# Peptides against a protein of PDB entry 6J54: the designs that were tried, part 225

Target 1, 223 residues: chain A of PDB entry 6J54
Amino acid sequence: NENLFASFIAPTMMGLPIVTLIIMFPSLLFPTPKRLINNRTISIQQWLIQLTSKQMMAIHNQKGQTWSLMLMSLIMFIGSTNILGLLPHSFTPTTQLSMNLGMAIPLWSATVFTGFRYKTKTSLAHFLPQGTPALLIPMLVIIETISLFIQPVALAVRLTANITAGHLLIHLIGGATLALLNINTMTAFITFTILILLTILEFAVALIQAYVFTLLVSLYLHD
Target 2, 42 residues: chain B of PDB entry 6J54
Amino acid sequence: QFQFTGIKKYFNSYTLTGRMNCVLATYGGIALLVLYFKLRSK

## One batch from the design tools (peptide; made by RFdiffusion4, then SolubleMPNN)

Design b2_p27_6_s4 (from b2_p27_6, 16 letters changed)
Fold by OpenDDE base, seed 5:
Structure b2_p27_6_s4 (fold): chain B 223 residues (1-223), chain C 42 residues (1-42), chain A 27 residues (1-27)
Amino acid sequence: as target 1 above (223 residues)
Amino acid sequence: as target 2 above (42 residues)
Amino acid sequence: LLELTTLLALEAFNILLPAELLLLKLR
């Protein structure tokens, strides 16, 4: 009797954490180019990275664009891990809240501290929106302060929840299809069709969540 | 565009400096309240 | 997109929790 969450248990082999290898594996799919004209796959990857970089860094000034490398590495990591996690019987590290918090908190802290260091006045002013009535100022400052501290949590939980929910749906619908194969073939076929559509959706969600995660980090940097 | 005089010059919700001062004043007020309650409890 | 994905996630959780309970009852 395996629980529904068995797929989210960190895999170990002989007491050794295989999770570390799984986390490192996506990096092998993106080798550094050594030639002027690379293979088609590498060229496409670089082109996609350039496009995403232009889109994400368009809101930043030259100083903010120094974060481009970090943000692109982040989106590539999350995106690749999420896509690989949709393979059958695969484990996605990004389904673990600890992993996402481990990324979100340092990145959020770095953006906040960078803001306070170089744009102290503007950063402090962000705790009070423009045009606030005088009587609401203290309350709104408190709310904005709380909102700031919720940002890393929301960032991590959003990614975790979206990916985890997708995986759970795939497993549940997949299990239902297998159970219905011998009971009602027509219903099993319908359920299987839903599973296929859901898997396609989850591929899109995997990329979108990676983008949103990185974009929000970028937005926090820009303030 | 925004002509503020007196206290409103330093504490307004429209200018960058005014907003910053309002935030600092709010934090300062909260800190003083916390300190007051802490000292009162002792 | 974020709002859409969050809504989808919420809907997913609303479906998954009852489904999990049903599976537990069937086992």
Scores: peptide ipSAE 0.180, ipTM 0.732, DockQ to the pose 0.026
Fold by OpenDDE base, seed 3:
Structure b2_p27_6_s4 (fold): chain B 223 residues (1-223), chain C 42 residues (1-42), chain A 27 residues (1-27)
Amino acid sequence: as target 1 above (223 residues)
Amino acid sequence: as target 2 above (42 residues)
Amino acid sequence: LLELTTLLALEAFNILLPAELLLLKLR
């Protein structure tokens, strides 16, 4: 209903797109360090970035290592936006499929293009799994080609669906708790407990979705 | 490790070159089919 | 190994999403 999806409407003020400012806001939360020994928050951020960078780039060769900056920026952006979106009355840009497609399609295209550019033989060979029976080769190549084109769509839809579903669930259970406060306080307490547990889960989902999105882009680059 | 002779040397599912050629052949076949139907409709 | 773990993670999310939708329908 209109009330359920009201939080997903792109916010505008006086016809101006506030969404642009919302998208840029997470960048302010990650300032560049100026000291050798930084504040605790910056140090934790740097540690997390280094840890994730080391983990994600361990699979890639030197050429793939050049994507480290882009992938780390991507995970930081998606992660921060998802976490900020869990604040009350907040708008999450990543709930918009258009935005996620806008990220997924170019990144996917870039990874596929780089694969064809530097590893042409291997990239073309990936359309046919090794050891396939001769009779199944044409069909399997077609299926693999279709699978390739589904990748950006699946990437965008997964992120959008998971974040949106989480938000809807929080709103619905939250609404149910408020409705039950005057009906049955004991049941309302139970639903409130579930809401808390769900909120914790959604924080985890927010980070995991950012990680998975970035990781899949990285994997597509590795081929 | 794999000794292929004849057509199997170029079209196999075990070597990179063979796999690539199979993929190209399939795309070429599809393109020819599309072209055939397009020319037939005119 | 990483591909397998990512696939497993994706599968887990595919399970989680329907569960969330079911909970939404029930409440």
Scores: peptide ipSAE 0.152, ipTM 0.749, DockQ to the pose 0.029
Fold by OpenDDE base, seed 2:
Structure b2_p27_6_s4 (fold): chain B 223 residues (1-223), chain C 42 residues (1-42), chain A 27 residues (1-27)
Amino acid sequence: as target 1 above (223 residues)
Amino acid sequence: as target 2 above (42 residues)
Amino acid sequence: LLELTTLLALEAFNILLPAELLLLKLR
């Protein structure tokens, strides 16, 4: 089934990896404003960024709000790459687990270290839920410690799995529709309808996964 | 206010300090157990 | 509310992902 995973292979041109260019391309879609009153497209983008920033940073104190730029850049990057990945014959870098781990592990570690640095007492106390019976304390602390170390892995795997599964499903249903075009037109129409519904769902998934990824990073910072 | 006396004052699951101490005690206990097994193998 | 919405979103995707994987296995 090499054809199913062909779209997930890192693209190369003349032996040179073009993944870097693909990663940088979304940045061209978000130009920096140079005027007080920008065009409608840039104004809408800035408005959306402002709304999301206000929503995400509402849970953070002033010190946590210093991370707003990094978190907003992260959500814009993941969101834009995921949406662009739904275009025909496009490559999504976020389908690569290595890339997602490369984002998740440093961000998670930074949040954990900042927590230990500024909120050492609260951060250590977080390993023990309030009101636990004394007999369960050692076991629960161990479980919470394991849970902490699973966080970056879960963060990366969730994003990778959701986007990858969506792409695979679009590919499979798309292939099925093409195969059924000359076999049974009625079944082909049904599968095509499912494909359209699935693509709409994947657009939503792409944005939500970007949001969830950044939000979880922010939540780990808050804890 | 929970009237914790004695060891319960320092090791409780309700106060922030108590929770912290419990976590540190558990990590310390695990570290000592690991150290014991390492020293026993020598 | 934000924590609740995030948890609900995560649960929703944790349901959707297995469903997608199941659909992939059925094909």
Scores: peptide ipSAE 0.171, ipTM 0.752, DockQ to the pose 0.030
Fold by OpenDDE base, seed 1:
Structure b2_p27_6_s4 (fold): chain B 223 residues (1-223), chain C 42 residues (1-42), chain A 27 residues (1-27)
Amino acid sequence: as target 1 above (223 residues)
Amino acid sequence: as target 2 above (42 residues)
Amino acid sequence: LLELTTLLALEAFNILLPAELLLLKLR
């Protein structure tokens, strides 16, 4: 089992955390545009960022639009790290629950506090769904309060579990293909096909999870 | 528009203000309950 | 086999959750 989880061990060199460098590496993939007409790759990147920003921020008012930079940076960070994590022998920081909690809790707290600051009445009213029978009000308020505090945990665990499960599945199926090469070539071929389909799915999942993470933060901000 | 009178005006599950007041009342009730048990133990 | 099924269930969740969120957004 150690071999299965070896890819999830935080890499260190000479006692120094290389994780910091790994976290900072995706930032190098997103250079700032210098020209009015940039290279095709940069133009596509900027176009994609603009589309995602418009899509996610469409639900927010002008004050909520101030979070656009933060949310866009977040989605680009998580998305890039997840994609880079699919490279062979790569380490994905987003598989670490500690990092995801480190992102989820502050962002969630910020969204909740901003909601209470600027939309106090609406935010407090969200603890009670509209049309609730009077007898169930206290219980439902408690449940909704608990639900609020579960949000950051669910956000972090969802991201961690989805990315980790994908990596584990790739390793398991990959290991199975190698083991079946000497047993049954036909079965190995089928398993290999599944592996390819799974890797494609994981690329999609990597982007989707980044989007879902940022979207949920955005939704919590919108309330 | 819902027209509520009496206590329902301030505590209802339909209006924004009513919902807010219900939430605050619930938290207040819990706080009082906790305070009661705390004082009882002394 | 149990581990595989759990992983597949998680993978299914990865697909279902975005779909649900999209449906909620469309409403």
Scores: peptide ipSAE 0.215, ipTM 0.754, DockQ to the pose 0.019; fails the geometry check

Design b2_p27_8_s2 (from b2_p27_8, 19 letters changed)
Fold by OpenDDE base, seed 4:
Structure b2_p27_8_s2 (fold): chain B 223 residues (1-223), chain C 42 residues (1-42), chain A 27 residues (1-27)
Amino acid sequence: as target 1 above (223 residues)
Amino acid sequence: as target 2 above (42 residues)
Amino acid sequence: SEALKRALELARQSIQESLLLALLALL
């Protein structure tokens, strides 16, 4: 059903991909503060950033808190792109698995390499859970190693799947609503109500997925 | 807090150092197995 | 260890909420 996935095709203008511009667009929504007391919008943004930063970095020591800027920029980027993607006829870059992998793999690798660099003993010991029976040690170490490499994939797929699924549902229900307008107005009204509720839900999902993505990256850094 | 003697002191699943050594031993064993099969195929 | 437990619990709760929302979206 190509028509269902047509909204997920990378948009082009005059043969040039405009995906880069779409990805950069959310940065325009978060201007840097210029005054001691900023306007309401910037103040709310800064307050939200401070709140989420305190929550995210609470589990990290002083060295881990160095990643606060990167993690906060990450959550703001993912959150903003997800929310903007819910606009009608919009393209959500985070629905593209390639983008999420391109974002997850470097962050994951950075956290893993940082762990091996500064906490080598603990990082190596993490491949073997405490209290494992002796006979299961070799197999479990292999499983934990494989699990480590699955982490970036799971991180990217989780975000992609949740956002994509939500978008698909919105498009399907929206298309059904339009089709039913000419058939039965009552059923179209019910379908439209479901669409509204679904869109509200997807706003929550968009924010939650951004939070989960950033939280898991932070968790991998903490380990 | 666990008192181990002998080989269990170095290879155990309870202490941090023991767990690390077990992981290293496992990777070393896998590397040796891979090497063995490569040499066997030749 | 307490920080790790807290982080894991937060992650678990977030994932559960996400799954619940996904299920609700499918209803």
Scores: peptide ipSAE 0.051, ipTM 0.711, DockQ to the pose 0.019
Fold by OpenDDE base, seed 1:
Structure b2_p27_8_s2 (fold): chain B 223 residues (1-223), chain C 42 residues (1-42), chain A 27 residues (1-27)
Amino acid sequence: as target 1 above (223 residues)
Amino acid sequence: as target 2 above (42 residues)
Amino acid sequence: SEALKRALELARQSIQESLLLALLALL
């Protein structure tokens, strides 16, 4: 069990945490374009960013467009870190709940605060769904208030759980495959096939979770 | 469109303003209850 | 034939090695 979670331990060198370097590393993968026609890789990257930007900002008005840069940076960061985490013997910072909470809480609070600042009436009205019977109003308002505070937690846990579960599953199936290689090659092949499919799924999950995380932040902003 | 009269005009679950007022009233009520129990504890 | 058996064994070994390498690439 200890070996299973060894990959989730924060790496350190000489007692100094290198997590900061790991967090900063994805930023190096996204250089700023300098030419009118950049390399194919950069062009594709920019194209993807534009597509995601259009999707994310489609739900926002002009004032909401101000959050475009932050949301895009967030999705790129989470997505890149998640994908890089799928590399063998790599550390995914997003598997750490503390990091995800550290991102979720400020963003959530910012969105909620922005909502209350510019859309006070609408934001307050969201605590009470339309058509609620009069007798259920106090109870439902309380529930919605609690639900609001659970949002950042759910946001962080969702990302953490999905990424962590995926990594654990890959390691478990991988270990099982290795063990079965010496027992039955056919069964090992089956498990290996599952591992491949799972890896592909995890790549998709990595991207989807980044998108969902950013999308939910955006939705909370939109209210 | 709903036509509300009296208290229902200000406190309803259908209009935006009504919903807001209901929320504020709920929070106000809770705050008053908390305050009451705090003062009673003295 | 014995030659076929040997060929199958070599194929099996090559598949195992490939699987191992692929697994190492994923883990």
Scores: peptide ipSAE 0.020, ipTM 0.583, DockQ to the pose 0.016
Fold by OpenDDE base, seed 2:
Structure b2_p27_8_s2 (fold): chain B 223 residues (1-223), chain C 42 residues (1-42), chain A 27 residues (1-27)
Amino acid sequence: as target 1 above (223 residues)
Amino acid sequence: as target 2 above (42 residues)
Amino acid sequence: SEALKRALELARQSIQESLLLALLALL
C-alpha cells in the first residue's frame, strides 16, 4: 500500500521541500492584466472571475462585498491547484489536510468574529433556531454550538477527502489498467474507459469542491 | 405578531431578542454549573 | 436561513460524493 500513497507525500528535492514552489505555481497561470484588450486566455479568465464574483457576492451586502477579493482569490487558488493536481504524477497540495485546515480555520474564525462584531444579536440568536420548543432550547443551543466548531473541520475535511479519494481512485484504476494490458486487453479496455470517465468526473469535482469551500466560507460570513 | 407577556417576552424562540436571551441564559447556566462543580471539588 | 439551508444541502451533496468516492476507492 506504500505505492498507493506515494503520490500524497510532500515532494522533496535534495532534502528541500518543494511544496512551496508547487503552491506558487498556479499564480503564474493568472497574470495581471496590462492592457485594455488582453489576449484570449486572460480575457476568458477575467470573464469567469467576474461571473463567479457576481454570483458569490450577490448574497452579501456592501460590507460583505469587501471580502470579495479574498474569496475570489481563494476559489481561484483552490480551483487551480485542484485542477493541476489531476495531471499525471502531479502533487496536489489540497490533498494535505494541514493545508486545508490552515485555510479553513483562519477564514472561519474571521467570519465568526466579524459576525459577532457587526451582528452580535443575530449571531447569538443563530444558536437557537426559530420555533424551538422550550424544553429543547438548552440542548439545541449546545448542539448548535458544537456544530459551529465543527464547521472549520468539516470544511477542510470535505475538500481533502474529496480530492484525495478521487486521486486514489484514479491511481488505483490506472494502475489496474496498466497491469491488465499484458493480461487481458478487453478487460483493460473496460477499466481504461472507466478511468477516463472518472477523470472527467474528478475535473468537475475539483471545481465544485473549490466552489463549495469558498461558498461555505462566504455563507458563514453572511450568517 | 406574537404578544408575549412576562418571562416569555424576554425568553422566546420566535423573536430575535428572545432567542438571544435564551442562548445567553443557556451559556450562563452552563457556566454557573461548571463553576459550582469546580468550587465544590475545591 | 435560506442561505444556510442551501449551504447545508451543498454540504450534504459534497459529503455524499465524498462517500461515494470513498466507497469506490475501497472496491
Scores: peptide ipSAE 0.063, ipTM 0.726, DockQ to the pose 0.025; fails the geometry check
Fold by OpenDDE base, seed 3:
Structure b2_p27_8_s2 (fold): chain B 223 residues (1-223), chain C 42 residues (1-42), chain A 27 residues (1-27)
Amino acid sequence: as target 1 above (223 residues)
Amino acid sequence: as target 2 above (42 residues)
Amino acid sequence: SEALKRALELARQSIQESLLLALLALL
């Protein structure tokens, strides 16, 4: 159905990709604080940033806390783009698997490389869990190696699939509601109620997926 | 603390060093197998 | 009975219009 996937087509104007502008737009929503007591919106933003920063960095040592800026910028970027994507007739860049892979692979590579650089013994030992029977060691090492390489793919696909599925579901229920308006108004009202509840859920999902993505990156860094 | 003797001292699934050595041995074995099959085909 | 049917039809139309407007606001 061309109607269902039309919202996922990369937008262009006059042959120029405006995706870059869309990606840069969330940065305008987070101005740097200039006053001790800022506006309520900025204060809430700073409070959320501090809260999430404390939560995410609590599991890291001092060396791991150097990644705080990157991780917090990542969660803000993904979260803001996901929320903006829920606006009517908007394009969500995070629905593009290429974008999410572009974020996941470098971050994963950086965390893995950092682990091997500073904690070589622990990182190598991570391929073999403690207490593994001797007969299962070779097989488990191979499985763990494969698991490591699946991590960036899992990060990207999880984010992409959840956001895309949410958008599709909203469009499907919305389309069903529109179609039922002329058939049965009562049923259309029920589907509309479901649409509202689903939209609220998708707002939560948008934030949760941003958090989970960043949390997993942070977890890989801690390992 | 686990006290291992002999080869178990270097290759075990309990100590950090032992686990590391097991991983290296596994990768080394795989590399040797790949090399063997590569040389066999020539 | 005819007045009731007309009232129900009018109510149905008003609800449909409201739902359409609300749907257009969300989609």
Scores: peptide ipSAE 0.016, ipTM 0.570, DockQ to the pose 0.016

Design b2_p27_8_s3 (from b2_p27_8, 20 letters changed)
Fold by OpenDDE base, seed 4:
Structure b2_p27_8_s3 (fold): chain B 223 residues (1-223), chain C 42 residues (1-42), chain A 27 residues (1-27)
Amino acid sequence: as target 1 above (223 residues)
Amino acid sequence: as target 2 above (42 residues)
Amino acid sequence: NKELEEALRVARESIERSLLLALLLAL
């Protein structure tokens, strides 16, 4: 069991945590454009950013569109870290719940406080759904308040659980495949095929979870 | 659109103002209850 | 051009196979 979770331990070198360097590494993959027509990689990156920006900001007014830069940077960061984490023997910082909470709580609080500041009446009214029976109003307001505070936790746990579970499955099936190579070659081939399909799925999950995380932050801003 | 009269005008679950007032009243009530039990325990 | 395309195809296939094996061993 200790060996199973060894890949999720924060890496250190000479007693110093290198996690900070790993977290900053994805930023090097996205250089700033310097020309009107850039390289193919930069052009694709800018195109993807524009597409995701248009999709996510479609629900926001002009005031909400001020968050575009932050949300785009967030999705690029989470997406890149998740994809890089699928590389062999790589450490994924987003598998650490502490990191995801560190991102989710400030962003959630910022969206909630922004909502209360500029849309106080609507934000307060959000604690009570429309058409609630009069007798259930106090209980429902309490439940909705609790639900609000669960949002940042759910946001962080969702991302962490999905990425961590994917990594665990890849490692387990990979280990099983290696163990079966000396026992039954045919069975090992089947497990290897499953591993390939699973890795492809996890690449998709990595991008989807980055998108969902950013989208939910955006939705909390709008609501 | 909705015609509410009396207390229902200020405390309803259909209008924005009514919902806001209900939420504020609920929080106020909870705060008063907490205060009451705190003072009673002393 | 045909020989180049075939060489690139074979090279791509060999790289893909080696990467899959390397991935398996690295997991």
Scores: peptide ipSAE 0.020, ipTM 0.584, DockQ to the pose 0.014
Fold by OpenDDE base, seed 2:
Structure b2_p27_8_s3 (fold): chain B 223 residues (1-223), chain C 42 residues (1-42), chain A 27 residues (1-27)
Amino acid sequence: as target 1 above (223 residues)
Amino acid sequence: as target 2 above (42 residues)
Amino acid sequence: NKELEEALRVARESIERSLLLALLLAL
């Protein structure tokens, strides 16, 4: 069982944690454009960033659009780290619940406080859905309050669980394929096919989870 | 426009102000209950 | 030519198996 989780241990080199370097590495893949006409790779990156920014900020007013830089940086960070984590023997920092909580809690709190600061009346009213019968108001307000505090936890756990589960499955199926290579070649071929399909799925999941994480933060800001 | 009269004007689940007041009243009630139990233990 | 083709086929199969093993070990 320890072998299954070995890839999730924080990597160290000569007793020094190298997690910081791993976290910073994705930033090197996104250089700042310096020319009006960049190379094809940078142009595609900028185009994708622009499209995602337009899509995510479409639900926000001008005041909410001030968060665009932060939200875009968040999605780029999570997305890049998740994708890089699918490389062989790669460590994904987003598999660490502590890291995801470290991102989710401040962002969630910032959105909630921003809501209370600029939309106090609407934010307070959000704890009571419209049209609720009078007898259920106190209980429902309590439930909605609890729901609010569960949001950052759910946000972090969702990302962590999905990425972690994907990595575990890849390792398990990969290990099973290796074990079956000399036992039953046909079964090994089937498991290998499943591994390929699973890897493709995990690439999609990696991007989707990054998007969902950022989108939910954005939605909490809008509410 | 909902014609709410009396207490329903201020505490309703349909208007924004009414919803806000209901939430505040609920929190206030909980706070008072907690305060009551704390004072009772002394 | 037939022997060469067979040798090349065997070599290709061995390389493919090695690459597959390397990929599996990398995971």
Scores: peptide ipSAE 0.015, ipTM 0.571, DockQ to the pose 0.014
Fold by OpenDDE base, seed 1:
Order: structure tokens, then C-alpha cells, then sequence
Structure b2_p27_8_s3 (fold): chain B 223 residues (1-223), chain C 42 residues (1-42), chain A 27 residues (1-27)
């Protein structure tokens, strides 16, 4: 089963982790604009960033707009890494739960702490849904507290599971397609068609997961 | 607008302040319970 | 018939090339 999980092994070179370089690589794909009128590719990139920024920050006040840079960088990072991870024999850092936890936990903590700092009353009130019967208040507060602490875990696991499952499925179907080439060409063709559809789906999932991850962080900030 | 009197004014699940107070009371109760058990064990 | 056969051959080859490329990208 090593072939199935080989793509999920952290690459190293000469005992040095290349993961750091892989993580930093997507940043090279987003150069800073140098001209008022940039190339088409850069212009489209900037347009997408602005569009996503407007959508993400629409739920935040001016004070919340300070998180725009962080959220945009996050979505661009996760999105780019996920897309690059779909390349053949590519390592996707976001498939590593440790990485996703490393991103989710600090960001979640920051959002929670920011909420408690500037919106203490509102944040505390979120531990108790409105209209709760008085007899259920203590239990519900406890459950809501636990739910709060599960948020970073759910955030990380969601991203990791979706990307990992996608990659694994692509490899499995791809391997099956290759195996079926010598057995039944028609079945291989069907399997290959499924593979193509799956790859397209994974591209969508890659972007959606990046968006959802960032959106949820934003929602936690908004409370 | 909800007009509550007595204890319901401070502890209710409908107002923001009431909800906050309920949460604080719950945490306080838990803290006291934990403290009680800690002191009891000694 | 000959022209049709050639057209089908070319089409098939093109599809095969594209599919192989897609497979390489997927694997």
C-alpha cells in the first residue's frame, strides 16, 4: 500500500525537509504588480483577489477589515497549494493534518481571542443560544463551549479529509484504469471517464475547500 | 424589547446581557464545583 | 469510405493523445 500513500509522505532531500520549500513555492506564483496596467494573467489574478476580498470582507466592519490581508493570503495559499497538489506526483501540504492544524488552531484562536477582546459580551452570549429554556442553560452552555473547541479540529480535518480523499481517489481510479487497460478496454474507458470527472471535481473541491476554510475563519471572527 | 423583572432581568436567554450572565453563572458554578471537589479531596 | 476511415483514425488518435495526457495528469 506504499504506492497509494507515497504521495502523502513528506518529501525530504539529504535529510532536509523540502516541505518548507513546497509551502513557499505558491507564493512565487503571485507576483506583486509593478505596473499600472499589468499582464493579462496578473490582471486576472488581481481581479480574482479583489473579488474574493470584497466577498469575504462584506460581512465585516471597518475594524474587521484589518483581517482582509490575512484571510486573502490564507485563501490564496490554500487554494494554490490545493491546485498544485493535483499535479501528477505532487505533494500537497494541505493533505497533512499537522499543517492544517497548524493553520487552523492559531487562526481560530486569534478569532476567538479577538472576539473576546472587542466583543466580550456578544462572544460570551454566543455560548447560549437565544430562547433557550432555563432548565437547559447549564448543559447547553457546556455543549456550546465544547463545540467551540471542536471548531479548529473540524476546520482542519475537513480540509485535510477532502483533499486527501480526493487525491487518494484519483490515484486509485487512475491505477485501476491502468490495470484495466489490459483486461477490458471498454471498462477502462469508463473508468477513465470517471477519473476525468473526478479530477474536475477535485479542482473544484480544491478551490471550495480553500474558500470554506477562509470563510469559516471569517465567520468565527464575525461571531 | 423584553421587559423582565427580578432575577429574570439579569438571567435570561433572550437578552444579550442575560445570556452573558447565564454563561458566566454557569462557568462560575462549574468553577465552584471543581473547587469544592479539590478542597474535599484534601 | 477511405476518407472516412482516415478521419476516424485521426480523430481516434487525437482522442487517445488527449486521454493519455489527461491520465498522466491524473496519476
Amino acid sequence: as target 1 above (223 residues)
Amino acid sequence: as target 2 above (42 residues)
Amino acid sequence: NKELEEALRVARESIERSLLLALLLAL
Scores: peptide ipSAE 0.025, ipTM 0.585, DockQ to the pose 0.014
Fold by OpenDDE base, seed 3:
Structure b2_p27_8_s3 (fold): chain B 223 residues (1-223), chain C 42 residues (1-42), chain A 27 residues (1-27)
Amino acid sequence: as target 1 above (223 residues)
Amino acid sequence: as target 2 above (42 residues)
Amino acid sequence: NKELEEALRVARESIERSLLLALLLAL
């Protein structure tokens, strides 16, 4: 129904794309610290950034550590946009597959290219798992090559599908709750409870999807 | 730990060099097949 | 007083329903 997908239409005002402003807005929520002991909000943000940075960079060598800034910025961007998208009547840019592909393809290409540049032998060897029977080598190399090209698509689709599905589910259950208010108040209360639980779940999903997206990009860099 | 002789030294699924060569050989074979069909179509 | 209490009860229920509807519409 047109009403269900109305929230996913790219917002425009007077023909000008407001999407650009929406994408830039999360950046304002993360100001750079100016004091040694900052406000509670900034301190929590710094703590989360440091924690996630330690977890993600623990797998990488010194050369991989150079990607820390990019990966942390990515997780902050996706996480913040996803959380803001759960606000009522808000537009979530990450529900747009074009945006997620625009992020996934360059990052994936960069990781693959970096792997081929610095670890050429290892990267090429990854197309063939160790211990493969000789007869299956050509077929398995082809499958692994196809698998590589599916990676950026999988990253984009996973993020888009999870966020979009969550939004749709909230709208559907919310609409059902509204419809049941005048029919059966007790059933409407049950559906409302489910809606609340689902909303809490979607907050978790928003953060998890940001983390998973960034983590997988990091893992592709590690090869 | 693995002692390979002959062609198995260069084309094996256990060593990094062997795996790399197998991958390159596979790509080369595919490229030759594509080239063959392209030239045949003309 | 009984009529006033009933009126207040009905008014309270109507306000609660309207607020719930507004909240659901905001979602």
Scores: peptide ipSAE 0.015, ipTM 0.565, DockQ to the pose 0.015

